Peptides against a protein of PDB entry 4Z5W. Designs and how they scored, part 160

Target 1, 305 residues: chain A of PDB entry 4Z5W
Amino acid sequence: IPDVFLELNKLWYFSAQSNLFNGEMPRSLSNSRSISLLSLRNNTLSGQIYLNCSAMTNLTSLDLASNSFSGSIPSNLPNCLRLKTINFAKIKFIAQIPESFKNFQSLTSLSFSNSSIQNISSALEILQHCQNLKTLVLTLNFQKEELPSVPSLQFKNLKVLIIASCQLRGTVPQWLSNSPSLQLLDLSWNQLSGTIPPWLGSLNSLFYLDLSNNTFIGEIPHSLTSLQSLVSKENAVEEPSPDFPFFKKKNTNAGGLQYNQPSSFPPMIDLSYNSLNGSIWPEFGDLRQLHVLNLKNNNLSGNIP

## One batch from the design tools (peptide; made by RFdiffusion4, then SolubleMPNN)

Design b2_p23_4_s4 (from b2_p23_4, 9 letters changed)
Fold by OpenDDE base, seed 3:
Parts: structure tokens; C-alpha cells; sequence
Structure b2_p23_4_s4 (fold): chain B 305 residues (1-305), chain A 23 residues (1-23)
């Protein structure tokens, strides 16, 4: 990318996604005073990620996903006082989340999907201080770590939590009960164990639950038949979606699906590929908004309602 | 578009795991 952004003093949006851009990010771009949305996703950009947050006073969205950047996560990003959304998916950092992210009050949406992030305990302890954090994607990190169950963890404004394919050990953490606005939970493809906690059914906004491909035991909590968002059409407050799309690989050899917003996911309960026992509750029939109920490959018995 | 299909194909090849991502 040419180093010409100094003269572009009115440039508000720059999207150069899915190109063949290589080398480093231009220094003039890293110092742009005008830019609000920056997306360089799906290129071959390299070197260190550096942003002059003192200059980039209008930066609100940063998408650098699927690039060949190296080095550390930029610890100065919290100084970008308007920066709300960050997509660092598929950037191989091999790092922990910087302690400076405790001060990241502008942050609303963060993805480190497949970014070789380490230490989930430190990551969650840091990110709980982000008072405006609503979307957190940590899929394909923390390999074989333990999902912390520390009750003091608080994500009060969290709406979307995705920590799939980490081979995480532990249980469904009680601290998630402190997230009453949670709409989407994906903990699929881990090594989570224990019972599915009944308090999940108290998350009135929870319309998408994926606990599939774990080692959960016991009965399906009856409280899941009372998930308010799945019983009735709640007036979901249309909050601004993250500026980055979500992707889910189909179970069939048919291509992945793109979801531009969390509300584009079908209302779902997926508990498949566990060791759950007992009956299927007939009261799942009360979930009039539910599109997908997947209970396959468990130890369930009795009648199908 | 062919670009979206190629992007989704690159995504399929690039995601070793399952679950939701933002690649």
C-alpha cells in the first residue's frame, strides 16, 4: 500500500479487503487523523502492527484479520479513545492480551479468533475491565487451558461470547450468570465437563446456545425450556452490530456461512455430541422462536416429545 | 460473487476448528 495518506485529510473510510497487499502498513495510514474505519482484512500485510493513537483520534473500527502481521499485540490501542471494534482474527501473535486493555473503555467488540492467544485466565481478568465490551470472540486460542470459573469475573454488558475450538477444560463458568444481556454463547468444541447449569435458562436474552462437542453429563436443565427470548418475541434492542462479520463452517461439505450481525444467527440450542442423559423435555415445544434444537449423539432416553 | 466463494473457500481451508469465527 502506498504511503500517501498524509494528503488524504478527509479520508473517513478505507477498505482494501481481499487484495494482494503485502509489506508493512503505510506510516501515513498509521498516523491518519481523519480515518474512522480501517479494514485491511484478508491481505498479506506483514511487520508489526503500529497505530499512532495520538494522531488517529477518529479511529472507531480496525479490521486487520487474515494478515501476516508479526510481533506483539499493540499495547497502546486503549489510547485510541474512539476505537470500538477490533478484528485481529488469524493474526498469529503467540501472546497474552496486554494489561493495558484494562483501560480500553471504548472497546465494544473484540475478536482474536485463531490468533494464538495464550492465558485465558489473564485474558478474561483483563477484559472484564472493558465496561463497554459487548462482543468477545476468542475461538481457536488457549489450547488445552482451563476455562476459569472465578465467580468474581464480571462481563455485565456482554451480549456475544464465543470461545469455541480451544480444547478448554473445566465447567460452564458461574461468572456468566453475571451477564444478563447475553444473547449468544458458543463454547462448542471444547473439553468442558460437569452438568449444564440451570441458571443458563435465566439468561432472558439468550437465543443462541452452542455447547456441542464437549463432555457434559447429567440431564438437560428444564430451565432451558423457559428461555424467554425463545418463548416470546422480545423487542431485542437493536444495538449497533460489530463492524466485522461472523463465520460458521457448515457441518456438511457445503461452504461456510457469513453472518453480518449476531441477530442473523438462527435461534438455536445445540447440545449435541455430549454425554447428556435423561429425557427430552416436552416443554421444548413452548420455545416458539427456536429454529434449531440439536440433541444428537448423547445418552438421552425415553420418548421423543 | 466468485470473490465471496473464494473467500469462503479460503475460510474453510483456514479454519482448522469448528464454532463461530471472524476470519
Amino acid sequence: as target 1 above (305 residues)
Amino acid sequence: SSELEEYLKKLEESVPGKGITTL
Scores: peptide ipSAE 0.500, ipTM 0.863, DockQ to the pose 0.548
Fold by OpenDDE base, seed 5:
Structure b2_p23_4_s4 (fold): chain B 305 residues (1-305), chain A 23 residues (1-23)
Amino acid sequence: as target 1 above (305 residues)
Amino acid sequence: SSELEEYLKKLEESVPGKGITTL
């Protein structure tokens, strides 16, 4: 990318996605006072991620996903006082989340999907201080770590939590009960164990639940038949979606379905590929908004209602 | 219900994803 952004003093939106850009991010871009949305997703950019947050006072969205950046996560990003959305998916950091992210009050949406992030305990302990955090995507990180169950963890405004394909150990963490606005939960493709907790059915905004491909045991909690978002058409407050799309892929290397917003996901309960037992509750018939009920590959018995 | 049974049958044919990503 040429170092010409000093001349572009009115440039508000720069999208150069899915090109062949290589080398480092130009210094003039990292110092742009005008840019609000910066997307360089799916390029071959390299070097360290550096942004002059004191200069980039209008920066609200940053998408650097699928680049060859190296080094640490830039610890100064919290100084970008208007920065709301960050997509760092598929950047191989091999790092922990910086402690400075405790101060990241502008942050609303964060993705580190497949970014070689380490230490989930530290990551969650840091990110809980982001009071405006609504979307958190941590899929394909933290390999074989334990999902912390620390009851003091608090994500009050969390709406979308995705921590899939981490081989995480532990149980469904009780601290999620502190997130009453949770709409989408994906903990699929882990090594989570124990029972599915009944308090999940108290998450009245939860329309998408994926607990598939784990080691859950016991009965399906009857409280899932009372998920209010699936019983009635609540006016889903169309909250501003993240500036980055979501992908559900059958295979990580295959083309997947793209979802531009969390509300584009079909209302779903997926408990497939576990060791759940007991019956299918007839009261699943009360979930009039449910599009997808996947209970396959369990130890369920009795009649199908 | 017959609708739930037919739905479950269609889901048996579905290959499970590996979770949601932003890739």
Scores: peptide ipSAE 0.440, ipTM 0.821, DockQ to the pose 0.260; fails the geometry check
Fold by OpenDDE base, seed 2:
Structure b2_p23_4_s4 (fold): chain B 305 residues (1-305), chain A 23 residues (1-23)
Amino acid sequence: as target 1 above (305 residues)
Amino acid sequence: SSELEEYLKKLEESVPGKGITTL
């Protein structure tokens, strides 16, 4: 990318996604006072990520996903006082979340999907201090770590939590009961164990639950048949979505389905590929807004109601 | 129930994914 952004004093939006850009990020771009939305997703950019947050006073959105950046996560990003959304998916950091992210009060949406992030305990302990954090995506990190169940963890404003394909051990963490606004939970493709906790059915805004491909045991909690968002058409307040899309990969096609907003996911309960037992509750018929109920490959018995 | 069986039949399309990602 040419180093010409000093002359572009009115540049508010720059999107150069899915190109063949290589080398380092231009220094003039890292010092842009005008830019609000920056997307360089799906290129071959390299070197250390550096942003001059004292200059970049208008920066609100940053998408650097699927690039060849190296080194540590930029510890100075909390100094970008208007920065709300960050997509760092598919950047191989091999790092922990910086302690400075405790001060990241502008942060609303964060993705590190497949970014070789380490130490999930430290990551969650840091990110709980981000009072405006609504969307957190940590899929394909923390390989074989334990999902912390520390009851003191608090994500009060969390709407979307995705921590899939980490081979995480542990149980469904009790601290998620402190997130009453949770709409979407994906903990699929882990090694989570124990029972599915009944308090999940008290999350009145939860319309998408994926616990598939784990080692859960016991009965399906009857409280899942009373999920208010799936019983009635609540007017889902269209909260501002993150500036990055979500993808759900199907095994057969290299092209995952793209979802531009969390609300674009079909209302779903997926408990498939576990060791759940007991009966299917007839009261799942009361979930009139449910589109997908996946219970396949369990130890369930009795009649299908 | 027949309705629940229909919700369960729509499931054959749930090819095992890797969960949700952002790329």
Scores: peptide ipSAE 0.455, ipTM 0.832, DockQ to the pose 0.259; fails the geometry check
Fold by OpenDDE base, seed 4:
Parts: C-alpha cells; sequence; structure tokens
Structure b2_p23_4_s4 (fold): chain B 305 residues (1-305), chain A 23 residues (1-23)
C-alpha cells in the first residue's frame, strides 16, 4: 500500500479487503486524522501493528484480520478514544491481552479469533473493564486452559460471547449470569464439564446457544424451554452489529457460511455431542422462534415429543 | 412429536465445525 494517506485529508473510509497487499502498513495511514473505518482484512501485510492514536482521532473501526502481522497486540489502542470495533482474527500474536485494555472504554466489539492469544483468565479480567463491550470473540485461542469461573467477572453489556474451539476446561461460568443482555453464546468445541446451569434459561435475550462438543452431564435444564427470545419476537432489539462478519463452518466438506450480523444466525439451541441424560422436554415446542434444536449424540432417553 | 423428530433430523446435517469465528 503506498504511503500517500497524508494527502487524503478527507478520507474517512478505507477498505482494501481481500487484496494482495504486502509489506508494512503505511505510516501515513497509521497517522491519518480523517480515517474512521480502516479495513485491511485478508491481505499479506506484515510487521508490527502500530497506530498513532493521538493522530487517528476519528478511528472508529479497525479490521486487520487475516494478515501476516507479528509482534505484540498494540497496547496503545485504548488511546484511540473513538475506536469501537477491532478485528484481529487470524493474526498470530502469541501474546496476552494488554493490561492497558482495562481502559478501553470505547471498545464495543473485539475479535481475536484464531490469534494465538494466551491466558484466558487475564484476558477476561482485563476485558470486563470495557464497559461498552458488546461482542467478544475469542475462538481458537487459550488451548487447554481453564475457563475462569470467578463470580466477580462482569460483562454487563455483553450481547455476543464466542469462545469456541479452545479445548477449555471447567464449567459454564456463573459470571455469565451477570450478562442479562446476552443474545449469542458459543462455547462449543471445548472440554467443559458439569451440568448445564438452569440460570441460562433466565437470559431472556439469548436466541443462540451452542454448548455442543463438550463433556456436559445431567439433564437438560427445563428453564431452556422458557427462553423468552425463543418464545416471542417482541424483544428483538436491533443493535448496531460489529463491522466484521462471523463465520460458521457447516460439516467437514462444506464451505463456511458468512453471517454479516449476529441477528443473521438462526435461533438455535445446540447441546449435541455431550453426555446429557434424561428426557427431551415437551415444552421445547413452546419455543416458536427456535430454528435449530440439536440434541444429538447425548445419552437422552424417553420419547421425542 | 413427529414434527420435532423430523426437525431434529433435518438439524443433524447442521453439525457446526469448530464454532463461530470471524475469519
Amino acid sequence: as target 1 above (305 residues)
Amino acid sequence: SSELEEYLKKLEESVPGKGITTL
């Protein structure tokens, strides 16, 4: 990418997604006063990520995902006082979340999907201070770590939490009950154990629950049959979606489906590939908005309602 | 119900891969 962004003093949006750009991010770009939305996703950009937050006063969205950037997560990003959305998916940081992110009050959406992030306990302890954080994606990190169950963790405004494919140990953490606005939870492809907690059914905005491919035991909580978002449409608050798409792989041989917003996910309960027992509750029939109920590969018994 | 069973069967094909990602 040429280093000409100093002349582009009115440039508010720069998208160069899915090109063949290589080398470092231009210094004029990292110092742009005008840019609000910056997307360089799916290129071969390299070097360290550096943004001059004192210059980039209009920066609201940053998508650098699927690049060859190296080094640490930029600890100065919280100084970008308008920066709301960050996508750092598929950047191999091999790092922890910077402690400076405790001060990241502008942050609303963060993805580190497949970014070699380490120390989930520290990451969640830091990110809980981001009071405006609504979307958090941490899939394919934290290999074989323990999902912290610390009850003091609070994500009050969290709407989307995705921590899939980490081989995480532990239980469904009680601190998630402090997120009453949670709409989408994906904890699939972990080694989570214990019972599915009944308080999940109290998350009245939860329309998408994926707990599949874990080691959960016991009965399906009857409270899941009363998930208000799946009973009625009335509470679908259209919130501003993150500026980055989501991807879900269907089957080993199918292409990944792209979802431009969390609301594009079908309303779903997936509890498949666990060790759940007991009956399927007939009251799952009351979930008139449910588009996917997946209970396969469990120890369930009785009649299918 | 038979409808729920048929629904569950149609959903068997939808085994998500490695969970949701952003790339």
Scores: peptide ipSAE 0.452, ipTM 0.832, DockQ to the pose 0.260; fails the geometry check

Design b2_p23_5_s1 (from b2_p23_5, 10 letters changed)
Fold by OpenDDE base, seed 2:
Structure b2_p23_5_s1 (fold): chain B 305 residues (1-305), chain A 23 residues (1-23)
Amino acid sequence: as target 1 above (305 residues)
Amino acid sequence: SEKSARLQSLLDNAPESFYITTE
């Protein structure tokens, strides 16, 4: 990209997605005082990510996903006092989340999907200090690590948690019960074990639950038949969604279905490809807002009533 | 019942499983 952004003193939005831009990110862009939204996703940009947060006082959204950046995650990003949304998906960092992110109070939405992030325990211990964090996407990281179950972890304002396809071990973590505003949970395509906890049915805002392709055992919690968001269409206040799209994928190399907002996902319970036993609860028929119920490839028995 | 018919319809029409990404 040419280094011509010094003359654009009124540039508040720049989107150059899905182009053939190569080389380093322009220094004039990294020093822009006017820019609010920056998206350079799906290019061939390289080098280290650097943002002059002392200059970029209006920056609210950053999408650098699907680029060839290298080096460390920029530890100074918490100094960008208005920065709310970050998409760093498909950037091969091979790194841990910086300790400085404990101070990232402006952060509302973060994605590191497929970014070679390591140490999930440290990542969650750091990110719990982000009091405004509502959306967290960590899919395709932490390969074969253990999902921490430390009850002291607190994500009080979390609405969207996606940690899929990590080969994670462990159980559904009890610290998620401290997130009463949780709307979407995807822990699919892991190696999670144990029973599905009954307290998931107490998450009154939870409309999308994917626990598919794990090693869960025992019965389906009857409390899932009473999920309030699936019984009645409450007027969920449409909170501002992340400034980045979501994709449903089965293979990383295939085009996925795009969803611009978490609210665009159909209300779903997917428990397929586990080792669940017992009966199918007839009370799933009372979930008038439920669009998808997937219980395939389990050890369930009895008749569908 | 209407409840049983709804449950049967959901189970019969269950799609393939996908995971969510931002890429």
Scores: peptide ipSAE 0.565, ipTM 0.945, DockQ to the pose 0.870
Fold by OpenDDE base, seed 4:
Structure b2_p23_5_s1 (fold): chain B 305 residues (1-305), chain A 23 residues (1-23)
Amino acid sequence: as target 1 above (305 residues)
Amino acid sequence: SEKSARLQSLLDNAPESFYITTE
């Protein structure tokens, strides 16, 4: 990318997605006072990510996903006082979340999907201090770690939590019950065990639940048949979605189906590929807003009601 | 019942499982 952005005093938005840009991020972009939204997704940009947060006073959104950046996660990002959305998916950091992110009060949406992030316990302990955090995507990280169940973890404003395909061990963590605004939960493709907790059915805004491809045992909680968001169309005020797309993938090499916002996901309960037993609750038929119910490849018995 | 028919339809038409990413 040419380093010509110093003269662009009115550059509010710069999107150069899916181009052939290589080399380092231009220093004029890293020092732009005017830029609000910066997207350089799906390029071949390299080097260390550096942003001059003291200069970039208008920066609200940053998408650097699917680039060849290296080195550490920029610890100074919390100094970008208006920065709300960060997408660092598919950047190989091989790092932990910086401790400085405890102070990241502007942060509303964060993705590190497939970014070689380590230490999920530290990551969640840090990110719980981000009081405005609504969307957290940590898919394809933390390989074979244990999902922390520490009851003190609190994500009060969390709406979207995706921690899929990490081979995570542990149970569905009780601290998620402290997130009453949770709308989408994806913990699929892990090694999570124990029972599915009944309190999941108390998450009245939860319209998308994926617990597929785990090692869950016991019965399906009857409380899932009473998920309020799946019974009735509540006028959930569509809060502004993250400034980055989501993708549904079967594997890392497959082209994903793109979803521009979490509300574009069909209302779903996927409990497939577990060791669940007992009966299928007939009350799943009362979930008039449910589009997808997947219970395949379990130990369920009895008749389909 | 309409309820049981709906449930059967959901179960029969269940897609493959996919995980969500941002990449």
Scores: peptide ipSAE 0.596, ipTM 0.950, DockQ to the pose 0.870
Fold by OpenDDE base, seed 5:
Structure b2_p23_5_s1 (fold): chain B 305 residues (1-305), chain A 23 residues (1-23)
Amino acid sequence: as target 1 above (305 residues)
Amino acid sequence: SEKSARLQSLLDNAPESFYITTE
């Protein structure tokens, strides 16, 4: 990208996504006082990510996903006092989340999907201090680590949690019960075990639950038949979606279905590809807002009611 | 029942499982 942004004193939005830009991010862009939204997604940009947060006082959204950046996660990003949305998907950092992110109070949406992030315990311990964090995507990281179940973890404002395809061990973490505003939970394609906890049915805003492709055992909690968001048309508070799209994928190399907002996902319970037993609850038929119920490839018995 | 028929329809039409990413 040419270093011509010094003259663009009124540049509010710059989108150069899905181009063939290579080299480093221009210094004039990294020092832009006017820019609010910066998207360089799906390019071949390289080098260290550097942003002059003291200059970039209007920066609210940063999408650098699917680039060839290297080195550490920029520890100074919390100094970008208006920065709300970060997409660092598919940047191979091979790093832990910086300790400085404890101070990232402006952060509302974060994705590190497929970014070679390590140490899920440290990541969650840090990110719980982000009081405004609503969307957290950590898919394809933390390979074979254990999902921490420490009850002291608190994500009070969390609405979207996606930690899929990590081969994570452990159980459904009890600290998620401290997230009463949770709308979307994807923990699919892991090695999670134990029983599905009944308190998941107390998450009244939860309209999308994916626990598929795990090693869960026991019965389906009857409390899932009373998920309030699936019984009644709650006016899903149209909260501002993240400035980055979501994709449903079967495989890392497949083209995914794009969803621009979490609310665009069909209301779903997917418990498929587990070791769940017992009967299918007839009360799943009362979930008038439910569009997808997937219970395939379990050890369920009895009649379909 | 209408409830049973709806449940059967949901189970029969269950799609493949996908995980969510941002890439």
Scores: peptide ipSAE 0.575, ipTM 0.945, DockQ to the pose 0.874
Fold by OpenDDE base, seed 3:
Structure b2_p23_5_s1 (fold): chain B 305 residues (1-305), chain A 23 residues (1-23)
Amino acid sequence: as target 1 above (305 residues)
Amino acid sequence: SEKSARLQSLLDNAPESFYITTE
């Protein structure tokens, strides 16, 4: 990208998605005082990510996903005092979340999907301090790590949690019960074990639950038949969605179906490809807002009611 | 019942499982 942005004193939005841009990010962009939204997603940009947060006082959204950036996660990002949304998907950092992210109070939406992030325990311990964090996507990281179940972890304002396809071990973490505003949970394609906890049915805003492709055992909690978001149309307060799209994928090489907002996901319970036993609860039929119920490839018995 | 028919329809029409990404 040519370094011509110094003259663009009114540059509020720059999108150069899905181009053939290579080399480093232009220094004029990294020092832009006017830019609010910066998207360079799906290019071949390289080098280290550097943003002059002291200059970039209007930066609210950053999408650098699907680039060839290298090096560490920029530890100075919390100094971008208005930065709310970060998409670093598919950037191969091979790193831990910086400790400085404890101070990232402007952060509302973060994705590191497929970014070779390591140490999920440290990541969650750091990110719990981001009090405004509503959307967290950590899919395709933390290979074979254990999902921490530490009860002290607290994500009070979390609405969307996606930690799929990590080969994570452990159980459904009790600390998620401290996230009463949780709307979407995807823990699919892991090695999670134990029983599905009944307290999941107490998450009144939870409309999308994916626990598929794990090693869960025991009965389906009857409390899932009483998920309030699936019984009635609660007026979900239209909160501003993350400035980055979501994709449903079966594998890393397939094109995914794009969803521009978490609310665009069909209301779902997917418990398929586990070792669940017992009966299918007839009361799943009372979930009038439920669009997808997937219980395939379990050890369930009896008649479909 | 309408309830059981709805439940059967949901189970029969269950799609493939996909994980969510932002890439």
Scores: peptide ipSAE 0.596, ipTM 0.951, DockQ to the pose 0.872

Design b2_p23_5_s2 (from b2_p23_5, 10 letters changed)
Fold by OpenDDE base, seed 2:
Structure b2_p23_5_s2 (fold): chain B 305 residues (1-305), chain A 23 residues (1-23)
Amino acid sequence: as target 1 above (305 residues)
Amino acid sequence: SEKEERLRSLLENAPESFYLTTE
């Protein structure tokens, strides 16, 4: 990309997604006073990510996903006082989340999907201080780490949590019960164990639950048959979605289906590919808003009601 | 019942599992 953006004093939005741009990010973009939305997703940009947050006072959204950037996660991003959304998916950092992110009060949506992020305990301990954090995507990181169950962890405003395909060990963490606004939970394709906790059914806004492809045991909690968001339509608060798309991906290298908003996901409970036992609760039929129920490849017994 | 028929239909037509990403 040519370094010509200094003259664009009215540049509010710049998108150059899915091009063949290579080299470093233009310094004129990194110093833009006018830019609010910057997307350079799916290019071949390289070098260190640097943003002059003292200059970029209008920056609200940053999408740099699927680029060849290297080095550390920019520790100065919390100084971008209006920055709400960050997509750093598929950037191979090989790093921990910077401690400076404890101060990232403007942050509402963060993705590090497939970014070689390490130390999930440190990541969650840091990110719990982001009071405005609503969407957190950490898929394809933390390989074979343990998902921390520290009860002191608190994500009060969390609505979307995706930590899939990490081979994570541990249990469904009790600290998620402190997230009463949770709408979407994906912990699929891990090595999570223990029982599915009954308090998940108390998350009245939870319309999408994926716990598939784990090692869960015991019965399906009957409380999942009373998820209020799946009983009635009334709780579909259209909240502002992240400024980045989501993709449904199979373990195959095929391109995933794109979803622009989490609210566009069909209401789902997927508990498939576990070691769950007991009966299928007939009360799942009361979930009139449920579009997908997947209980396949478990040790369930009895009749399908 | 309509409830049981709906539940049966959901279970039979369950898709393949996938995980969510932003890439």
Scores: peptide ipSAE 0.583, ipTM 0.953, DockQ to the pose 0.866
Fold by OpenDDE base, seed 1:
Structure b2_p23_5_s2 (fold): chain B 305 residues (1-305), chain A 23 residues (1-23)
Amino acid sequence: as target 1 above (305 residues)
Amino acid sequence: SEKEERLRSLLENAPESFYLTTE
């Protein structure tokens, strides 16, 4: 991209998604005082990500996903005092989350999907300090690590948590019970084990639960038949709206269905491809808002109600 | 019952499983 953005002193929005831009991010763009939304997703940009946060005082959204950036995650991003949304998906960092992100109070939505992020324990320990964090996407990272179950972890305002396809070991972590506003949980395509905890049914805003393709055992918690968001429409679920799209994928090489908002997801419980036993609860029929119930490929027995 | 028919319909029509990404 040519370094011509110095003249664009009124540039509020710059979207150049899915182009053929190469080279480094222009310094004039990295120093823009006027820009609020910067999207360069799906280009061939390279070099180190550098943003002059002292200059970029209006930056609210940053989408650099699917670029060839290298180096570390920019530790100075918390100094961008208005920066709410970051999409760094498909940038191969091979790094840990910077300790400076403990101070990232403006952060509301973060994606590192498929960004070679390491040390999930450190990442979650850091990100729990982001008090305004509502959407966290960490899919395709932390390969073969253990999902931390440390009860002190607390994401009070978390609405969307996606940590899929990480080959993560461990159990459904008890610290998620400290996230009463959780609306969407995807922990699918891992190596999570143990039983599905009954307290998941106490997450009254949870309308999308994907625990598919794990190694869960035991019975389906009866409490899932009483998920309040799936019983009635009357729950004013605040829609989490990050400035980046989501994709449903079966594998890394498949094209995904694009969803612009998490609220566009059909209300779902997917527990398929586990080792769950016992009966299918008839009370799943009471979930009038449920659109998808997937219990396939388990060890369930008895009659289908 | 309507409840049982609904549950049966959900179970029979369950799609393939997908994971969520932002890429």
Scores: peptide ipSAE 0.611, ipTM 0.955, DockQ to the pose 0.882
Fold by OpenDDE base, seed 5:
Structure b2_p23_5_s2 (fold): chain B 305 residues (1-305), chain A 23 residues (1-23)
Amino acid sequence: as target 1 above (305 residues)
Amino acid sequence: SEKEERLRSLLENAPESFYLTTE
């Protein structure tokens, strides 16, 4: 990308996604006072990510996903006082989340999907301090780590949590019960074990639950038949979606279906590919808003109601 | 019942499982 952005003192939005840009990010762009939204997703940009947060006072959204950046996660990003959304998916950092992210109060949406992030315990301990964090995507990281179950972890404003395909061990973490506004939970394609906790049915805004492809045992909690968001069409307040798309994938090499907003996902309960036993609750029929119920490949018995 | 038939239809027509990403 040419280093010509110093002259673009009125540049509010720059999108150059899905091009063939290579080399480092231009210094003029990293010092832009006017830019609000920066998207360089799906290029071949390299080097370290550096943003002059003291200059970039208008930066609200940053998408650098699917680039060849290297090095540490920029520890100064919390100094970008208006920065709300960050997509760093598919950047191989091989790093932990910086301690400075405890101070990232402007942060509302964060993705590190497939970014070689390490130490899930440290990551969650840091990110719980982001009081405005609503969307967190950590898919394809933390390989074979244990999902921390520390009850003191608190994500009060969390709406979307995705930690899929990490080979994570552990149980469904009790600290998620401290997230009463949770709308979407994806913990699929892990090695999570134990029982599915009944308190999941108390998450009144939860319309999308994916626990598929784990090692869960026991009965399906009857409380899932009383998920209020699936009984009645609550007007899901269209909260501002993150400025990055989501993709449904079966594997890392498949093209995913793109979804621009979490609200566009069909209301779903997927518990497939576990070791769940007992009966299918007939009360799942009371979930009038439920579009997808997947219970396949379990040890369920009895009659289909 | 209509409720039971709806539930049966959901179970029979359940899609493949996918995980969510941003890449």
Scores: peptide ipSAE 0.580, ipTM 0.950, DockQ to the pose 0.887
Fold by OpenDDE base, seed 3:
Structure b2_p23_5_s2 (fold): chain B 305 residues (1-305), chain A 23 residues (1-23)
Amino acid sequence: as target 1 above (305 residues)
Amino acid sequence: SEKEERLRSLLENAPESFYLTTE
């Protein structure tokens, strides 16, 4: 990309998605005082990510996903006082979340999907301090790590948590019970074990639950048949969605179905590909808002109600 | 019952499992 943006005193939005831009990010963009939305997703940009947060006082959204950037995660991003949304998906950092992110109070939506992020314990311990964090996507990271079960972890405002395809060990973490605003939980394609906890049914806003492709055992919690968001059409206040799209994928090499908003996901319970036993609760039929119920490839017994 | 038929339909028509990403 040519370094010509210094003359663009009114550059509010710049999108150059899905091009063949190579080289480093232009310094004129990294110093733009006017830019609010910056998307360079799906290019061949390289080098270190650097943003002059003292200059970029209007930056609210940053999408650099699917680029060839290298080096560390920019530790100065919390100094971008208006920065709400960050998509760093498919940037191979091979790094931990910076400790400076404890101070990232403007942050509302963060994705590091497939970014070679390491140390999930440190990542969650840091990110719990982001009081405005509503969307967290950590899919395809933390390979063979253990999902922290530390009850002191608190994500009070968390609405969307996606930590899929990490080969994570452990159990469904009790600290998620402290996230009463949780709407979407995807912990699929891990090595999670134990029982599915009954307190998941107390998450009244939870309309999308994916625990598929794990090693869960025991019965399906009856409390899942009483998920309030699936019984009644609550007026989900459509809070502003993240400025980055979501994709449903089966593998890393396939194009996924794109979803622009978490609210566009069909209400779902997927518990498939586990070792769950017992009966299918007839009361799942009372979940009038439920569009997808997947219980396949378990050890369930009895009659289908 | 309508409830039973709905539940059966959901279970039979369950799609493939996918994970969510932003890439």
Scores: peptide ipSAE 0.597, ipTM 0.954, DockQ to the pose 0.873

